# Ledger of designs, part 136: peptides against a protein of PDB entry 1IK9

Target 1, 211 residues: chain A of PDB entry 1IK9
Amino acid sequence: MERKISRIHLVSEPSITHFLQVSWEKTLESGFVITLTDGHSAWTGTVSESEISQEADDMAMEKGKYVGELRKALLSGAGPADVYTFNFSKESCYFFFEKNLKDVSFRLGSFNLEKVENPAEVIRELICYCLDTIAENQAKNEHLQKENERLLRDWNDVQGRFEKCVSAKEALETDLYKRFILVLNEKKTKIRSLHNKLLNAAQEREKDIKQ
Target 2, 207 residues: chain A of PDB entry 1IK9 as posed
Amino acid sequence: MERKISRIHLVSEPSITHFLQVSWEKTLESGFVITLTDGHSAWTGTVSESEISQEADDMAMEKGKYVGELRKALLSADVYTFNFSKESAYFFFEKNLKDVSFRLGSFNLEKVENPAEVIRELIAYALDTIAENQAKNEHLQKENERLLRDWNDVQGRFEKAVSAKEALETDLYKRFILVLNEKKTKIRSLHNKLLNAAQEREKDIKQ
Target 3, 195 residues: chain B of PDB entry 1IK9 as posed
Amino acid sequence: MERKISRIHLVSEPSITHFLQVSWEKTLESGFVITLTDGHSAWTGTVSESEISQEADDMAMEKGKYVGELRKALLSVYTFNFSKESAYFFFEKNLKDVSFRLGSFNLEKVENPAEVIRELIAYALDTIAENQAKNEHLQKENERLLRDWNDVQGRFEKAVSAKEALETDLYKRFILVLNEKKTKIRSLHNKLLNA

## One batch from the design tools (peptide; made by RFdiffusion4, then SolubleMPNN)

Design b2_p19_1_s3 (from b2_p19_1, 10 letters changed)
Fold by OpenDDE base, seed 1:
Structure b2_p19_1_s3 (fold): chain B 211 residues (1-211), chain C 211 residues (1-211), chain A 19 residues (1-19)
Amino acid sequence: as target 1 above (211 residues)
Amino acid sequence: as target 1 above (211 residues)
Amino acid sequence: SEEEEEEKEEKEFEKKLKE
């Protein structure tokens, strides 16, 4: 089961932050449980897959698009753009919400809630879920931080080995060229010495022919 | 100001999870505000630096050690070892806690709390703080995950460049040695040819003298 | 001259080393 808690402001009580909890199985499309609380009272309702399908049909909206709008409204809370307006009557326990666009506002959905007899249990469970989520996210943050520190060390180690490999390649090339120039110069000196011996032998032979 | 919320179980109400909020400025030693709630009622008290010092003196405990015990008791909640026992009287608003060791239990501290007139505000603020902490930790997790993915890419890129540098160094050495062997063999062939010309010239000169 | 042939061979060798 998945869960999302969001802060909302009700049109009827804009000074009092309310909390909207939505719980579902794998997808919001399959139905969900909605819980509203003001930190003193709580109200809960179950929305079925058939109700979601009927609301989509009544709106002449494709079901996947409608569920996408429900997800934005109910799981994000009021984003900074107040695109969604939430309404709740404590008397009728009727919850409804609207999508506000520049030129048009329309009702996105409505649910009948029931007042919870023991709101303290719902509030305690909600706080427990928040504290569990904080602990899980902290443990994940510590893990990711340690992994980042490991990856940074591993990167620095390979970078340092790469720089040493580049320098060692350049040094190898320079050293090999120097060694080969030395050996080639020795061979050139031997060739010059042999040519001089041939020239001297030819000059001596020309002298011997000229008695 | 720093804050910690923990779950605790009271000896008087072990079936009902309570929430212990502690708020302080930089260090717990400078004093703190303690808030207890069961999700319906809330109780708050302020503990001064002088009260902390007096409790440490009354226990004949070094202040830093005493504050270290307060931090473990009040900020960790009941860890899985139930080393700390929490007691609260709703009648007297008296909160006290004990440290349980194998052979000895002792009172670590006690505070007079006051019942909050509007517990719903305290509960709403506590839930808001939990939701803010979740959002901050989620944003930090997403940042650390993206940084991890970046570091992993950067590591793979440098590793691949390093492997190419190693292979290029080995190939350079092999290629240079092959090229130099070819040139050295050409110079050896020229030296042999010049020696043969010298031998032939010497043989011709010896024929001319015998002739 | 033999020196010009040696300089040509040296330049061809340096060229073959740079290729």
Scores: peptide ipSAE 0.023, ipTM 0.831, DockQ to the pose 0.058
Fold by OpenDDE base, seed 2:
Structure b2_p19_1_s3 (fold): chain B 211 residues (1-211), chain C 211 residues (1-211), chain A 19 residues (1-19)
Amino acid sequence: as target 1 above (211 residues)
Amino acid sequence: as target 1 above (211 residues)
Amino acid sequence: SEEEEEEKEEKEFEKKLKE
C-alpha cells in the first residue's frame, strides 16, 4: 500500500492547516482511501475504481488524464500556485475540490467522508508514518552520503593513477628515444670509422699502382 | 532552533503511542522545551540550563555525561532495547524517565508539564514539521542520488581512460622497440658489409704484394 | 655519393622513428 500525506487549506477554515492522507494499492486508478484531519477530528472515505471511472465519464475526461489530475490535487499538497481549492463541510461530511485555471474553475472530484470515532488513533498513526518515513529517508541519505564519499575517493584514486600513467608514458617515450639515439650514434660512428678505413686502403692501393 | 520528535511508550498507557517533542537552541545543555502528545491532548514544559545543572548535581553526574544521557533518552526515541522508561501522570502533569540497566534502574530526569489548552494546534504544527522534514530529506536524497550517478559516470570515464592509457603505454613501448630493432639491424648489416669490403681490399693487396 | 644516399636514408628512417 502506498500513502501520501499533504497539507491543505479548506475554504471554510483557511487559517487552520488540514492534512489530507491518501492511501492506495499500486495505482490511484484502482481506488484509494482518503483521510482528512485538523489535528483534533478526522474524517475518512473510500473511493472505488468505479467511482473514479464515473467521475471521469461525468467530466467527459479521459480516465488517465483524470487520474493524473487527481494525483496532482491529492498527492502534491497545496503547491504555491493554489491551482486546487479544497472544500469540506463538517456537517454533511462532503469533501470536494476544484481546479482553478485562469479562465475556468471546475469541480475535479467529490467524496463523502465519515467522521472517525477515534481521531486520536488516526492522528497517532499518521505521525508514526511521518516519523518512520523520516527515519527511512535519513537512513537512505546516510547510505547515499557514504556511497558518494566512497565514489569520490575511488575517483580521486583512479584520477591520480591516470595522471601518473600519462606522465609515465611521456617519460618512457622520452627515455626510449634518448637511449635509441645513443646506440644509433655509436653505430654511425662505427660506420664512419669503417668508411675512413676503406678510403685509406683505397688511397694506399692507388699509391702502390703509381713506380 | 533544533527539534526532535520521538515516539515513546508511557508506563501508564503502554498500548497508546505517545510523541515526545524536544526543542532546543544549539545545545540541549542550554535548556529545552519538551512537548508530549497522544494525538488528542498535549502537554508542554520548559527545562532551563539551571534545572539541568541541578539534576546533574543531584545525580552526582558530570554535566556533559548527564546531557549525553538526556540526548539518548529524549532524542533517540524508544530504541528496541527499552533502556529508558517513560512515566507521565495526566493528573499531576509530572513527567519522569528512568534509565534501566541490568543491575540498576535510576531516575534520569523529571519535568513538570502543563496541559496545552489548544492541543490541535500543537499537533498540526508537529505534523507540519514532520512533512517539512520529509520534503527536505527527499530533496536531499534526490540531490545525493544525482550526485552519486554523476560520480559513478565520472569514475567510469576516468577508469576507461586509465585502461586506455595503460594499453597505449604498453603498445608504445612495444612499437618503439620494434622500430628500434629494425634500425639497429640495418646499421649492423651496413657494418658487416663494410667489414667484408675491408677484408676483400686487404686480400687483394696481399695478392698484389705476392705478385 | 653513396654516403649522401645513406645519410638521406638515415634521415628518412629517423623521421619514421618519430612518426
Scores: peptide ipSAE 0.024, ipTM 0.831, DockQ to the pose 0.058; fails the geometry check
Fold by OpenDDE base, seed 4:
Structure b2_p19_1_s3 (fold): chain B 211 residues (1-211), chain C 211 residues (1-211), chain A 19 residues (1-19)
Amino acid sequence: as target 1 above (211 residues)
Amino acid sequence: as target 1 above (211 residues)
Amino acid sequence: SEEEEEEKEEKEFEKKLKE
């Protein structure tokens, strides 16, 4: 089961923060339970897949698009754009919400809720869920932080090895060239020495022919 | 201002989860506000630094140790060890909590609370704080996750550069040695050729002398 | 001279080692 709690403002009570809980299984399309509370009273309703389909058909909206709008309205809370307005009558227990576009507001959905007999239990359960969610998110944060610290160490270790490899490559190249030049110069000196010996031998032979 | 909400069970109402909110400025030692709720009623009390000091003195406990125990009792919730038990009388508004050791339970602290006239406001504010804390922790989680993904990419990039550097070093060494051997062999061939010319010249001179 | 040809070949070879 998935659930989301959102703060909403009712048009009828704009000074009082209400809390909208939506609970569903896997997808919001399969139906959901909606719970509204003001911290004293609570109201609950169940919305079936059939009701969601009927509302989409009544709106002449494609079901996937309609469910996408329900998700934004009911699960995101009133986003910063006040795109969704919420209405509730405590007398009729009728909940409805509207999508506000620039030029047109239209009803997105409506539900009959039932007043909860024991609202304190619903409120306690809601607070428990919030506290559980906080604890789970804190544990995730601590894990991610430790993983970040590990990855940063691992990066520094590889970076240090890379820099050593670059320096070792340059040192190797320089050393190999120095050694090569030394050996080459020795061979050049030996070639020159042998050439001079050949020249001297030729000059001596030319002297011996001239008696 | 810092605050912590914890689930507690009252000895008087073990079937009903209560919520203990503690709010303080910088340190718990400077005093705190305690709020208890069952999701219907709420009770609040203010504990001063003087009261904390007096409770520590009455217990003959070092103040820092006492504040450390208060922190465990009031901020950690009932840890898995049931080390702290909570008692509250709705009639007297007297709240007290005990530390349970193996052989001895002792009162750690006691506070007179006042019944909140509008508990719904306290409950709404408490839920708002939980929702804000969830949102903040979610944003931290998303940030840490993105940072983990960045660090992992950066690690892979450096690792790939390091592997290329290793391969390039080995290739450079191999290439330089191959080139060096080629030149060295040419010079060795020339030295051998010049030596053979010298030997031939010496043999010809020895023939000319015998002639 | 044979020496000048050798020095030329050596310079060409040193050039090829730097390429």
Scores: peptide ipSAE 0.022, ipTM 0.830, DockQ to the pose 0.062
Fold by OpenDDE base, seed 5:
Structure b2_p19_1_s3 (fold): chain B 211 residues (1-211), chain C 211 residues (1-211), chain A 19 residues (1-19)
Amino acid sequence: as target 1 above (211 residues)
Amino acid sequence: as target 1 above (211 residues)
Amino acid sequence: SEEEEEEKEEKEFEKKLKE
């Protein structure tokens, strides 16, 4: 089971933050349970896949698009733009919400809720879920932080090895060329010395022929 | 102001999860406010720095050690070892907690609470704080995850450059030695050729002298 | 001369070693 808790403001009670919990199995499209609370009372309703399909058909909206709007309205919390307006009657237990666009406002969905007999149990479970989620998210944060620190160390180590490899390649090239030039110069000097000996021998032979 | 919310089990109501909120300015030693709730009723008490000091003195415990035990008892939630036992009387509004060690159980502290007139407001604020904490921790997790993915890419890029640099250094060394051997062999061949010309010239001169 | 051809070959070889 997946769940999301959001703060909402009811049109009827704009000064009192309400909490909307949505719970579902696998996908919101397969149906969901909504729970509304003001921290004293709670109300719960179940919405089936057939009801979601009927609401989409009544709206002349494609089902996937409709479920996409339900997900934004019910799971995202009221973002800073009051795009979604929530309404609830405690007397009729009727919950409905509207999408407010620049030029058009329309009802997105409506649900009959039932008043929970033991709201304290629902509120305690909701707080437990929040505390568990905080603990899990803190553990994930600590894990990710430790991994981040490890990866940064590993990056610095490889970067330092890479810089040393670049410098070692340049130093190797320079050293090999210096050694090569030294050996070549020795061989050039030996060749010149042998040529001079050949020239001297030829001059001596030409002197011996001239007697 | 710092705050921590923990699940606790009261000895008087072991089947009902209670929530203990502790709020403080800068350090727990400077005093704190505790709020207890069962999801229906709430109770609040203020503990001053002087009361903390008096409790430490009455226990014959060093203040820093005592505050360290308060922090473990009140902020850590009941860990799996029932080291801390919580007691509350709804009639007297008296809250106390004990540390249970293998051979010793002792009262760690006690506080007079007052019943909150509007518990729904306290519960709503507590849920709001939990939801804000979840949102902040999720944003931190997403940030750390994106950084982790960045660092992993950067590490792979530098590692790939390093491996290429190692291979390029070995290839450079091998190529330079091959080129060097070729040039040296040419110079050695020229030196051998010049030596043979010198030997031939010396043999011809010895023939001309015998002639 | 054979010496000028050898000096030319050496310069071409030094050039190929720098490429």
Scores: peptide ipSAE 0.023, ipTM 0.830, DockQ to the pose 0.058

Design b2_p19_1_s4 (from b2_p19_1, 9 letters changed)
Fold by OpenDDE base, seed 1:
Structure b2_p19_1_s4 (fold): chain B 211 residues (1-211), chain C 211 residues (1-211), chain A 19 residues (1-19)
Amino acid sequence: as target 1 above (211 residues)
Amino acid sequence: as target 1 above (211 residues)
Amino acid sequence: SEEEEEEKEEKAFEKKLLE
């Protein structure tokens, strides 16, 4: 079961933050349980897949688009400047929400809730879920932080090896060229020496022909 | 102000999870506000630095060690198998906690709490803080995840450059040696040719002298 | 012979190039 708790402001009680818990199986489209609390009282309702489909049809909205709007409304937690307005009557237990656009507000959905007899249990469970979520997210954060530190070390190590490899390549090239020039110069000196010996031998032979 | 919310089990109400909120400035040693709730009622007390010091002295415990035990007891959230046992009387509003060791239990601290007149406000604020903490931790998780993915890409890029640099160094060495051998062999051939010309010239001169 | 010394120096240098 997936769960989301969000803060909402009710039009009837704008000074009191309410909490909207939505619980569903795999997809919100398959239906959900909605729980509203003010920290003292709680109200719960179950919304079926058929009710979601009927509300989409009544709105003449495609079901996937409607579920997309439901997800934004019910799971995002609307601040007072949000596109969604929430209404609840404690007397009728009727919950409805509207989408506010620039020139048009329209009802997006409506649910009958039931007052929970033991709201403290619902509130405790909600707080437990929040604390569990905090602990899980903290453990993930600590893991990701340690992994980041590892990856950064590994990156620095490879970067340092890469820089050493570049420098070693340049040094190798320079050393090989220097060594090659030395050998080549020795061979050039030997060639010049042999050429001079050949020229001298030819000059001596030309002198011997001239007696 | 730093804040920690934890779950505790009271000896008097072992079936009902209670929530212990502790709020402090910079260090728990400077004093703290303690809030207890069962999701319906709330109780709050303020513990001063002087009271913490007095409890440490009464226990004949060094203050830093005592604060270390307070931090473990009040901030860790004790499960039913924990070293710390929590007691609260709703009638007297007296909160005390014990450290349980193998053969000894001793009182670690005791606080007088006051029943909150509007527990719903305290509970709502507690839930708000949990939801804010969840949102902040989620944003940190998403940031760390993106950074991990970046660092992993950067590591793979440098690793691939390093491997290319190693291969390029080996290829450069091999290519330079091949080129050098070619030029050296040309020079060796020229030296041999000049030596043969010198030997022939010497043999011709030796024939001319015998002549 | 001078040729054998040159061939030894060349081999020693080839060896030092290969080391």
Scores: peptide ipSAE 0.021, ipTM 0.830, DockQ to the pose 0.058
Fold by OpenDDE base, seed 2:
Structure b2_p19_1_s4 (fold): chain B 211 residues (1-211), chain C 211 residues (1-211), chain A 19 residues (1-19)
Amino acid sequence: as target 1 above (211 residues)
Amino acid sequence: as target 1 above (211 residues)
Amino acid sequence: SEEEEEEKEEKAFEKKLLE
């Protein structure tokens, strides 16, 4: 089961932060459980797949688009953009929410909730879920931090090896050329010496022909 | 101000999860505010630096060690090891906790709490803090995940450059040696040719002398 | 001369080795 808790403000009680919990299996389209609390009282309702389909049809909205709007309204929390307004009557237990567009506001959905007899249990369970989520996220943060530190070490190690490889390549090239020039110069000196010996032998032969 | 919320079990109400909130400035040694709630009622107390010092002295414990034990008891939550037992009387508003060692249990601290008149406000604020902490931790997780993906790409890029540098070094060495061998062989051939010309000139001169 | 052509070829080859 998936769960999301959001802060909402009710039009009837704008000074009191309310909490909207939504619980579902895999997708909101299959239905969900909605719980509202003010930290003292709690109200719960179940929304079926058939009700979601009927609401989408009544709105003349494609079901996937409607479920997408439900997800934004109920799971994203009241973001700083008051795109969604929430209404709840404690007397009728009727919860409804509206989407506010620039030129049009429309009711996006409505639910009959039931007052919970033991709201403290619902509130404790909600706090437990928040604390569990914090602990899981902290463990994930610590893991990701250790992984970042590992990856950074591994990167520094390979970077240092790469820089050494570049320097070693340049040093190798320079050393090989220096050694080659030495050997080549020795060979050139030997060739010049042999040419001089040939010239001397030719000059001696020309002297022997001239008696 | 720093804050930690923990789940605790009271000896008097073991079936009802309680929540212990501790709030402090920089260090617990400077004092802290403790809040207890069961999701319906709340109780709050302030513990001063002087009270912490007095409790440490009464226990004949070094203050830093005592504050270290307070931090473990009050901030770590009831870990699965029941090292700390919590007691609260709703009648006297007296909260005390004990450290359970293998052969010794001792009272680690005690506080007089006051019943909060509006517990719903305390509970709402506690839930708000949990939701804010979840949002902050999620943002940190997303940042660390993106950083991990960046570091992994950077590592793969440097590793690929390093492997190419190693291969290029080996290829350079092999190519330079091949080129050097070719030139050296040409020089050796020229030296051999010049030696043969010298031998022929010497043989012709020996013929001219016999002649 | 054949020697000047050989020295030119050697210099061209040395140049090709150093490029």
Scores: peptide ipSAE 0.021, ipTM 0.830, DockQ to the pose 0.060
Fold by OpenDDE base, seed 4:
Structure b2_p19_1_s4 (fold): chain B 211 residues (1-211), chain C 211 residues (1-211), chain A 19 residues (1-19)
Amino acid sequence: as target 1 above (211 residues)
Amino acid sequence: as target 1 above (211 residues)
Amino acid sequence: SEEEEEEKEEKAFEKKLLE
């Protein structure tokens, strides 16, 4: 089961934050349970896949698009743009919500809710779910933080090895060129010395031919 | 203000999860507000720094150690070892908690609470705090996840550069040695050729002298 | 002279090693 709790404001009670809990299996399209509470009373309704399909048809909206709007309205809470307006009558237990566009407001959905006999159980369970979610999210945060610290150490280690490799490459190049120049100069000196010996031998032979 | 909500079980109502909210400024030692709720009723008490000091003195416990036990009892909830037992009388509004050691249970602290007139406000505010904490923790998780993904990319980039640097170093060494060997061999060939020319010139001169 | 050509080739090769 997936669950989302959001805070909403009812048009009838704008001073009192209400909480909207939606619970579903795998996908919201298969139906859901909606629970509304003010922290004292609670109301619950079950919405079937058939009702979702009927509401989409009644709106002349494609089902996937309609479910997408339900997801935004019921799971995201009142987004920052107040795109969704929530209404509830405690007398009729009728819940409905509207999508507010620039020039048009239209009813997106409506549900008959039932008053919960023991709202304290629903409220306690809701708080338990919130506390469990906090604990799970904290454990995930601590894990991710430790992974971040590990990855940063690993990055620093590789970076330090890379810098050493660059320096070692430059040092190798410089050392090899220095050694090569020394050996080349020694060979050039030997060649020059041998050429001078050949020139001297040729000059002596030319002197010996001239008696 | 710092706040912690925990679930507790009261000895008097073991079937009903209660919620213990503790609110404090900077440190628990400076005092705190304790709120207890069952999801229908709420009770609140204020504990002063003086009361904490007096409770520590009455227990003959060092204040820092006592505050450390308060932190474990009131902020951690019932830890997995049921080391802390919570008691509350709705009639007297008297809250007390005990530390259970192997051979000794002792009262760790006691507070007079007052019944909240509008418990729904306290419950709504508590749920709001839980939802806000969930949202903050989710945002931190998403941030840490993105940072992890960034650090992993950065690590892969440096690792790939390091591997290229290693390969480039080996290639440089191999290339420089090949080039150097070619030049050295050419110089060695010239030296050998010049030596042979000198030997031939010496042999011709020795023939001319015998002639 | 053959020596000047060899010295030119040698300098050209040294230059190619330093490029």
Scores: peptide ipSAE 0.021, ipTM 0.829, DockQ to the pose 0.061; fails the geometry check
Fold by OpenDDE base, seed 5:
Structure b2_p19_1_s4 (fold): chain B 211 residues (1-211), chain C 211 residues (1-211), chain A 19 residues (1-19)
Amino acid sequence: as target 1 above (211 residues)
Amino acid sequence: as target 1 above (211 residues)
Amino acid sequence: SEEEEEEKEEKAFEKKLLE
């Protein structure tokens, strides 16, 4: 089961933060359980897949689009101010909500809730879920922090090896060329010396032929 | 103000999860506010720095060690089972807790609480704090995840550049040595050819002198 | 001649090594 808790303001009690819990199996489209609390009382209702389909049909809205609007209204938490208006009567246990656009407000959904007999148990379970979620998120954050620190070290190590490889490549090229030039110059000097010896020998032979 | 919420089990009500909130300014040693709730009722007390000092003295414990034990008892949340036992009387509003070691249990602290007149407000504020903490931790988690993904990409990019640099260095060394050997072999061939020409010229001159 | 082409290639290589 998936779950989301959101704080909402009711039109009837704008000074009192209410909490809206939505629970569902696999997908919100398959139906959900809605729970409302003010920290003293709680109210719960179940919405079936057939009711979601009927509400979409009554609105003349495609079901996937309607479920997308339900997800934004019921699961987004503190969204932008005034986009969704929530209404609840504690006497009738009737819950409904509206989407407020610039030029048009329309009812997005309505549900009958039942007053919970033991609201303290619902509130305790809700607080437990919040504390569990905090602990899970803290453990995940600590893991991600340690992994980021590892990745940063590994990056610095490879970067330092890369810079050393670049410098070593340039140094190797420079050293090999310097050594090559030295050996070539020695060979060129030997070739020049041998040519001079050949020229001298030819000049001496031409002198010996001329007596 | 810093704050921590923990779930606890009371000796008097072991089947009902209670929530212990501790709030403090800068350091727990400077005093704190303790709030207990069962999701229906709430009780609050203030513990001063002087009371903490007096409790440490009454226990014949060094203050820093005592505050360290208070921090473990009151802020650790669901610690290892049975290390701390919590007691509360709803009639007397007397709260006390014990540290249970293998061979010795001792009272670690005791506080008088007052019943909150409007527990729903305290519970709503507590749930708000939990939801805010969840949102902050989620935002931090998303940030750390994005940074992790960035660092992993940056590492892969540098690793790939490093491997290319290593291969390029080896290829450069091999290519330079091959080219160098070719040029050296040509110069060695020229030197050998010039030496042979010099030997032939010397042999011809010796024939001309004998002739 | 093949020797003049080799000497040109050798000079071209020596020039590239001195650049």
Scores: peptide ipSAE 0.021, ipTM 0.830, DockQ to the pose 0.058

